# Ledger of designs, part 107: peptides against a protein of PDB entry 4KTY

Target 1, 266 residues: chain A of PDB entry 4KTY
Amino acid sequence: YVLNDIGVIFYGEVNDIKTRSWSYGQFEDGILDTCLYVMDRAQMDLSGRGNPIKVSRVGSAMVNAKDDEGVLVGSWDNIYAYGVPPSAWTGSVDILLEYRSSENPVRYGQCWVFAGVFNTFLRCLGIPARIVTNYFSAHDNDANLQMDIFLEEDGNVNSKLTKDSVWNYHCWNEAWMTRPDLPVGFGGWQAVDSTPQENSDGMYRCGPASVQAIKHGHVCFQFDAPFVFAEVNSDLIYITAKKDGTHVVENVDATHIGKLIVTKQI

## One batch from the design tools (peptide; made by RFdiffusion4, then SolubleMPNN)

Design b2_p18_3_s4 (from b2_p18_3, 11 letters changed)
Fold by OpenDDE base, seed 2:
Parts: structure tokens; sequence; C-alpha cells
Structure b2_p18_3_s4 (fold): chain B 266 residues (1-266), chain A 18 residues (1-18)
């Protein structure tokens, strides 16, 4: 088994799929040491470092700078003057080495950068991993497994009530591991996401969530299965908020979210 | 905005897509 140190990340639009090269560099000098340093910064117990479940969950938290001064600072506001624009990165090596050298979060990343660095982290530690791109990726912020779009009586979106959002595309990772903490059959690919989207039991992290569990609707399985499920399979619920405080469902769209999920095989 | 960057879709656009 040979792990590729160069990969392809899918992005763009569902009807205009684009690809970009990404150098993972998991075998480059200093990268393994940096991955160990990341776990050290997380204060991860040594006994847990051999457990891919714990490692992937810690990695999910530490690849983003939220909560724990992890590797990457996310930015989506097109203001990158105080760092490197997300699109300027071509691989994980420079990011990880900068983090190790500076001991401060690196600016800036977006989903594919997070996914790229996280992929390096996982692969470097011997966990088979791949990047997944989901087009029309939902961001359910209240864990109700649906996208609630609130409308005013005039049909305009109520932005104050509408907290859920949809990404044109989103990248996360799948890591291969056994899941002895789950019923038989729910090992294999596990969704993990280092892009800071939602708080999971006290910090911005996501996964590992069993892909098989999600596929079969077992969202009760740890970790963060409801969130990942919502990313790929949320219905859009259009709700009119009446002046009297009542809510009326006007429409349900089950076709918009998760139109295409693309991944490159390892 | 760089065309490679991810972006949140407006809810209005989602509604119009129906």
Amino acid sequence: as target 1 above (266 residues)
Amino acid sequence: MDVSEAKELGNEALKKAE
C-alpha cells in the first residue's frame, strides 16, 4: 500500500466541477514531527495516540485554530491582508512547518485547505484518509437535520431567524478505521472535518462519524453524525413566520442539498 | 473573491431555484 503525497481536490460548482492539485507531503522532513507536535499542543494523552478514533477527533479540533490555537485560521470574508490567501496555498507542508516554527496559528484557510492539512495529518500518522467534496453542502446549526429557511409574509428571507446556510461546496475528510465503539458494520470510512463549523461537545470539531451509519440513517452514533448527515441530506424547509407567531411550512425541497459528493480513491 | 473560494449561498437564491 502506497500513500500518495500529491492529491486532487474537487471544488467549484456542481455544474462546473473544478480540480486543484494539493501536495500532502506526509513523508517530507519535519512533517511527522509537526503532527506529533500538534498532538502535544492538544495535550493528547499518549495512550490515545494509538487510537485512530481519538487521533482523528483531536486532529479535527487541532487543524483549526479555534479553541486551542490549532494550525489554521479560517477566513471567508475576502480579507487576507494579514496572512496568506487561502487560494495561494498549494500543499500542507508549508503550513505545517510554519505552524511548528512559529507555534502560532497560520493564516488563512478555507475548507480545502483545512481538508488538505488534515489529510496530511491523518496520513502521516498512518490513518488512511481522503478528501471529500460535497456540492450544495448544508450547514445545520441547530442539529435538527434540516435546513430551516424562514420567510417573511412578503416572501423575503428573514435573515434573523434563518441561521442555517448552504455552501456551494464543502470539503472534509474521510478516515479509514475500525469502530469498536460502534456496532459491527460501522467501521471503515469515517467522516471527519477540521473546518470550524459547529461546536461539538465544547469545541469546534467534527467526527469521526461512520459513513455507513450516516448512509443508513443511524445518526445517533458518535460522533457528530447528525451534523454530517445534515450536510449531505438535509431537506430545505421554507417556513413563513406569521406576525401572530405561527409558523407555516410553505415548501419542502429534498433535492438541493448534497447534489454530488466526490472523492478520489486512495 | 477568488473563484476557488467556497461561499455561502444566499437563501434567496435557494428559494428562486425552486
Scores: peptide ipSAE 0.156, ipTM 0.732, DockQ to the pose 0.040
Fold by OpenDDE base, seed 3:
Structure b2_p18_3_s4 (fold): chain B 266 residues (1-266), chain A 18 residues (1-18)
Amino acid sequence: as target 1 above (266 residues)
Amino acid sequence: MDVSEAKELGNEALKKAE
């Protein structure tokens, strides 16, 4: 389950699915040490390091640089002058070793880079993990399980009011573990995401969220199930902001988000 | 092959696609 050190990541568009190889390198020299170092930087108690729930949640936080000087700095502005463009990375090893050596966040990553590094972290620590790609992935900012798109009366988007957004694709991870903290049946694959998207109880992190729970519409269970649910199953709500300050729902699209979710089978 | 970077789709693009 954790022995494969080379993987495939899906990306691109839903109508033009692409794949790239990614070297996880969980067995390469210095990688285990770096993963332990990451947990040290997170000040994770030794007693928690044997708990995949805690480890995956900490990893979710620490693979991104926000809050805690974690591994990767995200950038999406196509200006990467002060580091390595996200597309230039081919695996996790160089990133993790640079982090360990410099003790500073590595620039730069996007979702598949975060997912790749996070996958290495999980596998290195004996947690079965895989990367998942969601096409038309929602980014819900207000935790209402829908994408609110505000329009002016002329039909143009009101960017000031519209906070939610949609990724053409987004990569995150699923980690295999038991969930004794959840009802029976909600163990197995857990969604975890290290790409900094939303604050979760004070930190940019996401998961573990039970895939089975989400699949059956149970979003009340820890951690971050509503956010993950929204990523794959949000309705687009088009709301016209009237001049008098009233809001009117003009249209609802329940088919746009989460059109395809793909992963390499372990 | 060139890797397509992830991007957030603008709300205008979503509207046009509908």
Scores: peptide ipSAE 0.022, ipTM 0.617, DockQ to the pose 0.037
Fold by OpenDDE base, seed 1:
Structure b2_p18_3_s4 (fold): chain B 266 residues (1-266), chain A 18 residues (1-18)
Amino acid sequence: as target 1 above (266 residues)
Amino acid sequence: MDVSEAKELGNEALKKAE
């Protein structure tokens, strides 16, 4: 039995699905050492390094550079003069080796780059992992499990009343593990995300969140289940902001977010 | 913007989808 070191990542638009190859390179020289170095930089206790729950949570924090000088600096402004454009990367190896050599965050990444590097990290440490692409992925910024769209009385959008947003697509990871900290049946695939989107108890990290729990509408379980649930199941709430300061719900769309979730078999 | 890049959708686009 040999794990694949080359994968395919889905991206693009829901009506124009595209694929790109990604070399994980978990067996390449220096990569395992770099993954251990990442955990060292996180100051992770040795006792926790055998626990996939702790490892995946630390990994979700450390693959991004925020908070802790982790692996990748994200950029979405189409200006990449001080590094490598996200689209230029073809695999995890060069990124991880550069991080190990320079001991500084590598520029730049977007969601598929974060997911690719995180997938390598997980696989190197013996955690089965895959990349998931969600089209029309919601970013719930105020933790209300809704994608709020505010309208003026004239019908024009008011973008100042909320920071909620929707990605055309977003990539994250699922990691396979038991969850003895959760009720029976909520082990298996766990959503983890290293793209810095929201703060989770003081750090930009996400997961592990039980896919089974989320699938059955349980968002009360650690970690970050409400956020992951919102990414795939948020209702679009169209709210008219009246001049008198009152808000009126005009329409609800429960079908738009998470139109397509794509992943490969391991 | 590169076709491969992820982007946030404007609320205006979502409004049209209602």
Scores: peptide ipSAE 0.218, ipTM 0.776, DockQ to the pose 0.042
Fold by OpenDDE base, seed 5:
Structure b2_p18_3_s4 (fold): chain B 266 residues (1-266), chain A 18 residues (1-18)
Amino acid sequence: as target 1 above (266 residues)
Amino acid sequence: MDVSEAKELGNEALKKAE
């Protein structure tokens, strides 16, 4: 998880799973220096740099450009003027070295690019890490652990009321660490995500969230466990908005979200 | 190798996929 400098990222559709190679390059010249520079830009104190909990949380914030002029600018509109299309990247090295040289955010990334760069960052700093792909990944907008799909009385979706969304696939990272800040048994793999999706206590970041805690339904543990739980376990709630202002639950789908979670075994 | 871009699924698609 630390020594491998080339990986595989899963993407595509649940019924048409695809893979691509990604060069992490954590041992390449200038990469460690760049990772240290990232933590410097985050104004991370020296004492915190030895704590994988703090490092992974800071990394989740700094790999995206939001809030803090971090590494990557995300774009999902298929218009990538003044930068590189997300699909053109083949590894983390060029991105990180460009960031170090220009001292400005690099354009552009999507989830697998964020996850690839974040994986390099973690591994470079000695934190075991891997990329995880979740098919039908929920994006909970209001942290209620469910996807609220509002319908008009005629059965059509009310796009104004429906704020939650689902990705065909989403990539994030798992980092291995102890969690002395949590009860015994919730160390090990921790979900962390640098793709800017939701604000977490003032910044676009996510994790570390205990995979064991999420697996057993313990969403009250820091950090961002409810959001990560919703990505993989949320129910789809279909709600009809009546003209009189009342809401009626028409259907619940508990099988749609998180149909397949894939990671490379090492 | 090109990677297919991630996309948020439309709400209508989610309804039909039910």
Scores: peptide ipSAE 0.092, ipTM 0.685, DockQ to the pose 0.038; fails the geometry check

Design b2_p18_4_s1 (from b2_p18_4, 6 letters changed)
Fold by OpenDDE base, seed 2:
Structure b2_p18_4_s1 (fold): chain B 266 residues (1-266), chain A 18 residues (1-18)
Amino acid sequence: as target 1 above (266 residues)
Amino acid sequence: ASSPNLYLSDGSFIPGKP
C-alpha cells in the first residue's frame, strides 16, 4: 500500500462501474518536501508528525482548502474557468507541486481528486493507505444517522426542507494504524476523508474513524464515526410534510445507501 | 425505483422520488 505509486479509482454508477488510473507519485522529486510543507502550513508540532492519528486527521483538513488555505479547492458547479476541471487531473504530482510553488490552493477538485492527493500524502509519510469508493453514499447534514427526505403531499421532493443528500458515488481513504485511544480490536483500517463535506470540531475534516467500529455499530468512537456510519448505512426516511405542518413517515428504505463499497486489492 | 436527492459526479442534481 505504501510502495505503489500508480493506482485505480472506481467511479461511475453501481450498475456501470468505471475505473480511472491515478498516479500517486509519492517518490517523485519535491513530493515529500511538499507533504512536509503541508504539515508546516497546518502548524503541526514535531511530536505530532510521528503520530498517524494526528497526521491523518490534519491531512484530512489540509488536503481541502477550507479553513486553512489547504491544497485543493472543491467545485461542483461545472464552472472551472479559473483553474483546471477536476476530470483533467491524472495524478497527485502536478497538484502538489503547484501548491508548493504558488503557496495557494489549487483549483479544482472533487472527491476522487481529494482522495488521490490524500492517498499520496499518507503514503509519502509512510502510512499505508487506499482509496475506497462507496456507491449511493449518503451525506448526513444534521448528524441524525438517517437520510430525511421530505416530500410534498403530491409526492414531489421538498428541496427546501430536504437538507440531506446522496452521492451516486463518493471516494474517501482508509489508512492503516493502531488506535491506542480506542479499545482493543479497533485498530487497522481507519476511514479518513479530505473532501469538504461537514464541519468536525471547527474544521472541514473527517476521521480517522475505525472501520471495525463502523462495521459493528460503535459510532461513539472518535473521530466522526457517526458521519462515516451514515455514509454507508443510513436508512432513507421518506417524510410527507402535511399542509397542517405535521410530518408523517411514509416509507423507510434500509437497502439503498452503501449499495456497493469497492477498493483495489493489493 | 425510488431515488433520494442525488448529486452526480458532474455536479448535476436530481431530485429524489419516493
Scores: peptide ipSAE 0.029, ipTM 0.696, DockQ to the pose 0.363
Fold by OpenDDE base, seed 4:
Structure b2_p18_4_s1 (fold): chain B 266 residues (1-266), chain A 18 residues (1-18)
Amino acid sequence: as target 1 above (266 residues)
Amino acid sequence: ASSPNLYLSDGSFIPGKP
């Protein structure tokens, strides 16, 4: 995982899985220096830089530009006038080197770009890491572990009543580490996400969340386990918003979210 | 890669964040 400098990212639809190559370039000139610079910009204490828990959490914050002038500015509006469209990136090297040279956030990223750059960051610092793609990935905005879908009386979706959303796919990272801060058995792969989705204790960051904990429904463990759990296992709650202001649960779908989670195993 | 799309209950997709 640490030694592979080229990877594959899965995307598209669950019934039409697509792949793209991504150059991580963790061994390219200036990349390690840039990763160290990222931690310097985060004002990360030197004593913490050897701790993969702290490093991955800081990385999840710093790979996105929110809060701390981190590496990448996200954009999802299909307007990329002041930078590079997310789809134009082919690897992490150009992004990281631009960040290092300009000392300003690089425009623009989306989930696979964030995941690609974050994968480089982790691998460069000796943390085994991989990209994970989740198809039908929920974004729980209110931390209720469910995905609320509001419908008008005519059955049309009312997107104004909730900020919850379901992506056809979402990419994040898993990082390998021990978790001495958790009970025995919850080390190993940890979900970490640098795509700015939700605020976690004051910053747009996510993880490390124990994959084993999530798989067994242990959402009480740090960090951000409820959010990651919701991404892969939330129920869809279809709610009809009636004209009288009442809400009626019309249907619950416990099978839609997290239809397929894909990662390269080698 | 194509941008992720928001999945709607009717099976339609919209690009970008809501």
Scores: peptide ipSAE 0.139, ipTM 0.761, DockQ to the pose 0.074
Fold by OpenDDE base, seed 5:
Structure b2_p18_4_s1 (fold): chain B 266 residues (1-266), chain A 18 residues (1-18)
Amino acid sequence: as target 1 above (266 residues)
Amino acid sequence: ASSPNLYLSDGSFIPGKP
């Protein structure tokens, strides 16, 4: 995982899986220096820089520009006039070197770009890492582990009440580390995500969340296990909001979210 | 398109961006 500098990222639809090449370039000149610079910009204590838990958590925050003038500005508006469209990037090197040179966030990224850059960051620092693609990936906005779809009495979606969302695909990272801060058995692969989705204790970051813990429903373990659990396991709850203010659960779909999780074997 | 699509399961509604 650490030694591969070129990868494949899965995207598209679950019934039409697509792949794109991504150059991680963790061995390219200036890339390690840039990763160290990212930790410097985060004002990360030197004592924490050898701890993959802290490093991956800081990385998840700093690869996105939110909160801390990190590496990448996310954009989903389909208007990319002030930078590079997310689809135009082919690897991490140009992004990281631009960040290091300009000392300003680079425009623009979406999930696979964030995941690509974050993968480089982790690998540069000796943390085994891979990109994971989840098809039908839920975004739980209220941390209740459900996708709450609110309907009007006529069956139309109440857009004001419905805050949760589903992506046809989403990319994040898994990083390999021990978790001495968790019970025995919950080390190994940890989900980490630099795409700015939710605020986690004051910053747009996610993880490390134990994949093993999530698989067994242990959402109480740090960090952000409920959110990652919801991405792959949320039930869709269709709720009718009645005029009298009552809510009635009409339907539950437990099969839609997390249909397929794909990663390249490295 | 390379960008992910944001939607509800039935495709009838697109929630707000995160």
Scores: peptide ipSAE 0.199, ipTM 0.780, DockQ to the pose 0.077
Fold by OpenDDE base, seed 1:
Structure b2_p18_4_s1 (fold): chain B 266 residues (1-266), chain A 18 residues (1-18)
Amino acid sequence: as target 1 above (266 residues)
Amino acid sequence: ASSPNLYLSDGSFIPGKP
């Protein structure tokens, strides 16, 4: 989880699982120095740099460019004219070295690129880390732990009212650490995500959220446990918006989200 | 494609992040 410098990232569809190689390159020249530079740009206190909770939370913010001129600019509109298409990256090294050299955010990333770079960052700093892929990954936009799907009276989705969304797949990271700030038993793997999805206490960041806590339905613990829980366990709530302004729940699907969660074990 | 897609309940998808 620290020494392996080449990984496999799962992507594609749940019924057509694909893999891509990713070079983490945590031992390449300049990469550790770049990870330290990232923490310097975050103005992280030296006392916090030995704490994996603080480091992983700062990393989740700084691997994306939002808020703080961090490492990667995300793009999902299929327009990559001012940088490198996300699919062209094969590893973290070129991205991190470009960031260090230019001192500006690198264009462009999507979830697997964010996860790849974040995995390098964590491993460079001695934090055991792996990439996780969730198929049918929910994005809860209003923090109600469910996917509210609004339908027109004809049964078609009302895209204006429907704010929640579902990715066919999404990649994030799990980092291994103790959680002395949580009850006993909630250490171990912690979900952290550098793909900018939702604001968490003023910044686009996510985690660390205890995987064990989430598995047992405990979403009251820091950080961002409700959001991560929703990614893997949201119910789909189908709501018909009537012309008179009333809403009627038509159906509930508790089986769609989090259809498959995959990670490389070794 | 390698890029993730947003899916709706009817099986349709919307390109791009909301």
Scores: peptide ipSAE 0.249, ipTM 0.814, DockQ to the pose 0.076; fails the geometry check

Design b2_p18_4_s2 (from b2_p18_4, 8 letters changed)
Fold by OpenDDE base, seed 4:
Structure b2_p18_4_s2 (fold): chain B 266 residues (1-266), chain A 18 residues (1-18)
Amino acid sequence: as target 1 above (266 residues)
Amino acid sequence: AASADLYLSDGSFIPGKP
């Protein structure tokens, strides 16, 4: 994982899986220096830089520009003024070098761009990492481990009543590390996500969350296990908002979210 | 059966259906 400087990112739809190449470029000139610079900008102490738990968590925060003037500004409005459209990027190198040169956040990214840059960051620092794509990925905004979908009495969806959303696909990273801070057996792959989705203890970051813990329904372990769990295994709750202010659960779909999780195995 | 709102990577939005 660490040695591969080019990869494939899965995207598209569950019924029409697509792939795009991504150049990680972790060995190219200036990239490692930029990764160190990222940790400097995060004001990360030297002792923590040897800890993959701390490094991956800091990376998840710093690859996005929120809170800390990190690497990438996210945009999903299809305008992308004053920058590069997310789809125009083909690798991490140009992004990281621009960040290092300008010392300002680079515009713009979406999930695969964040994941690509984050993958480079992790691999540069010797942390085995891979990109994971989840189709029908939930974004739980209210930390209730369910995806709320509100319906008007006429059956139409009211998107104003919730901040919850579902991505057709979402990309994040898994990083390999031991987890001495968790019970035995929950080391190995850890989910980390640099796409700014939700606040985690004061910053837009996510993980590391034990993949093994998530697979076994353990959401009590640090970090952000509930959020990651919801991304891959949230129930869709269809709620009718009555005019009298009452909410009625009309349907529950436990099969929609996390239809397919794909990652490159080499 | 209803479908959820979908946010697409191209910036488009598909509202859910009842």
Scores: peptide ipSAE 0.025, ipTM 0.633, DockQ to the pose 0.334
Fold by OpenDDE base, seed 5:
Structure b2_p18_4_s2 (fold): chain B 266 residues (1-266), chain A 18 residues (1-18)
Amino acid sequence: as target 1 above (266 residues)
Amino acid sequence: AASADLYLSDGSFIPGKP
């Protein structure tokens, strides 16, 4: 989880699981310097740099370019003319070194690229980390722990009212650490995510969220446990918005989200 | 009748009603 510099990332569909190699390169020349530079750009206090909770949270924010001119610019529109297509990256090293050299965000990333770079960042700083892939990963936009799907009266999806969506797969990271800020038993693996999905207390970041807490439904524990919980466990709530302004729950699907969560064994 | 999934431009989708 710290020493491995080459990994495998799972992607594709739940019924057609695919793998891609990813070179983390946490020991390559200039990578540690770049990770320190990232924390410098975040203006992270020296006292916090030894705390994996703070480091992972800052890393979650800084691996994406939003808010703070962090490492990677996300793009999902299939137009990548001003950079490298997300699928062309094979590892973290070139991305991090480009960031360090140019001092500008690198284009472009999607979830597995963010997860790959973030994994390098964590491992480089001595935090055990792995990439997790969730198939049918929910994106809850209003933090209500539900996937609210609004329907027209004819049963078709109302895309204007529906803000939540589902990824066929999504990649994020788990980092191993103690959580003295939480009750006993909620240390260990913590979900952290650098893909810019939702604003968390002023920045596009996510975690660390205790995997144990989420597993047991303790979504009140910092950080971003409700969002991560929703990614893996939210119910689909189908709501018909009637012309008279009333909303009627037509259906609930508790089996659609989080069908499979996988990570490479080390 | 089930509605079809709605695929969004970013690659995510909205599941249709079962």
Scores: peptide ipSAE 0.475, ipTM 0.881, DockQ to the pose 0.908
Fold by OpenDDE base, seed 1:
Structure b2_p18_4_s2 (fold): chain B 266 residues (1-266), chain A 18 residues (1-18)
Amino acid sequence: as target 1 above (266 residues)
Amino acid sequence: AASADLYLSDGSFIPGKP
């Protein structure tokens, strides 16, 4: 999980799973220097740089450009005139070296690009890491652990009232570390995500969230466990907004979100 | 009656009523 410099990222649809090769290149010239530069730009205290909890949390913030002029600018509008389309990247090296050279955020990324670059960052700094793909990944934007889908009286989706959404797939990272800040048993793999989705205590970042805690329904532990839990376990709540202003729950679907979670085992 | 999924401009979607 540290030594492999080439990987496979799962993407596509749950019914048509695809794989993409990704070159992490954590041993390439200039990459370690760039990772150190990223931590310098974050103004990370030297004492914290040896702590994988702090490093992974800072990394989740700094791999995206939001808040802190971090590495990658996300774009999902299919207009990439001022940079490189997300699908054109084949690895982390060119992105990281461009960031170091230009000292400006690199355009553009989407989830697998963020995950690829973040994986390089973690591995370069000696943190075992892997990419995880979740199919039917929920984006809960109000931290209520459910997908609130508002319907018109005719049964059609009301996009104006509905703020939550679902990705056909989403990629994030898992980093291996001890969690002395959590109860015994919640170390090991920790979910971390550098794709800018939600604000976490003032910044677009996510994790580390204990995978074991989430699997056992413990969402009270730092960091961002409720959000990660919702990505994989949210119920869909279908709510009809009546003309009189009343809301009626019409249906609940507990099977739609998190249909498949995959990661490379080697 | 089932409703269709609503696809958003960013590529995400809102699931329709089953």
Scores: peptide ipSAE 0.508, ipTM 0.903, DockQ to the pose 0.910
Fold by OpenDDE base, seed 3:
Structure b2_p18_4_s2 (fold): chain B 266 residues (1-266), chain A 18 residues (1-18)
Amino acid sequence: as target 1 above (266 residues)
Amino acid sequence: AASADLYLSDGSFIPGKP
């Protein structure tokens, strides 16, 4: 989880799982220096750089360009006019070296690119890390642990009112660390995500969230456990907005989200 | 080599009718 410099990322559909090779390159020339540079750009105190909790949280913020001119600019509109299409990347090295050289965010990334670069960052700094793929991954926009799908009176989806959405798949990272800030038993794998999805206490970042806590439904523990829990276990709530202003729940689907969570074994 | 994008154009979707 630290020494492997080549990996496999799972993507596609739950019923058509695909794999993509990714070169992490954490030992290549200039990569460690770039990771240190990333922490410098984040203005991270030296005392915090030995703490995997702080490092992973800073990394989740800095691998995306939002807020802090971090490493990667995300784009999902299939128009990548001012950079490299996300699918053209084959590893982290070119991205990180471009960032270090240009001192500007690199265009463009999507979830597996973010996860790949973040995995390199974590491994470079001695934090065991792996990429995790969640199929039918929820994006809860209003932090209520539900996927609220608003329907017109005719039963069609009201896309204007519906703010929550689902990824066919989403990639994030798990980092191994102790969590002395949490109760006993909630160390180990921690979910961290650098894909800019939601604001967490003022920045687009996510985690570290205890995987064990999430598995047991404990969403009260820092950081961002509710969001990560929602990604893997949100109910779809179909709501009809009536003319009288009332909301009626038409259907609940508790099986749609988080169909499969996959990671590569070493 | 460049491949097809791994996401739909909108990046995400809203599930269809129940």
Scores: peptide ipSAE 0.186, ipTM 0.722, DockQ to the pose 0.318

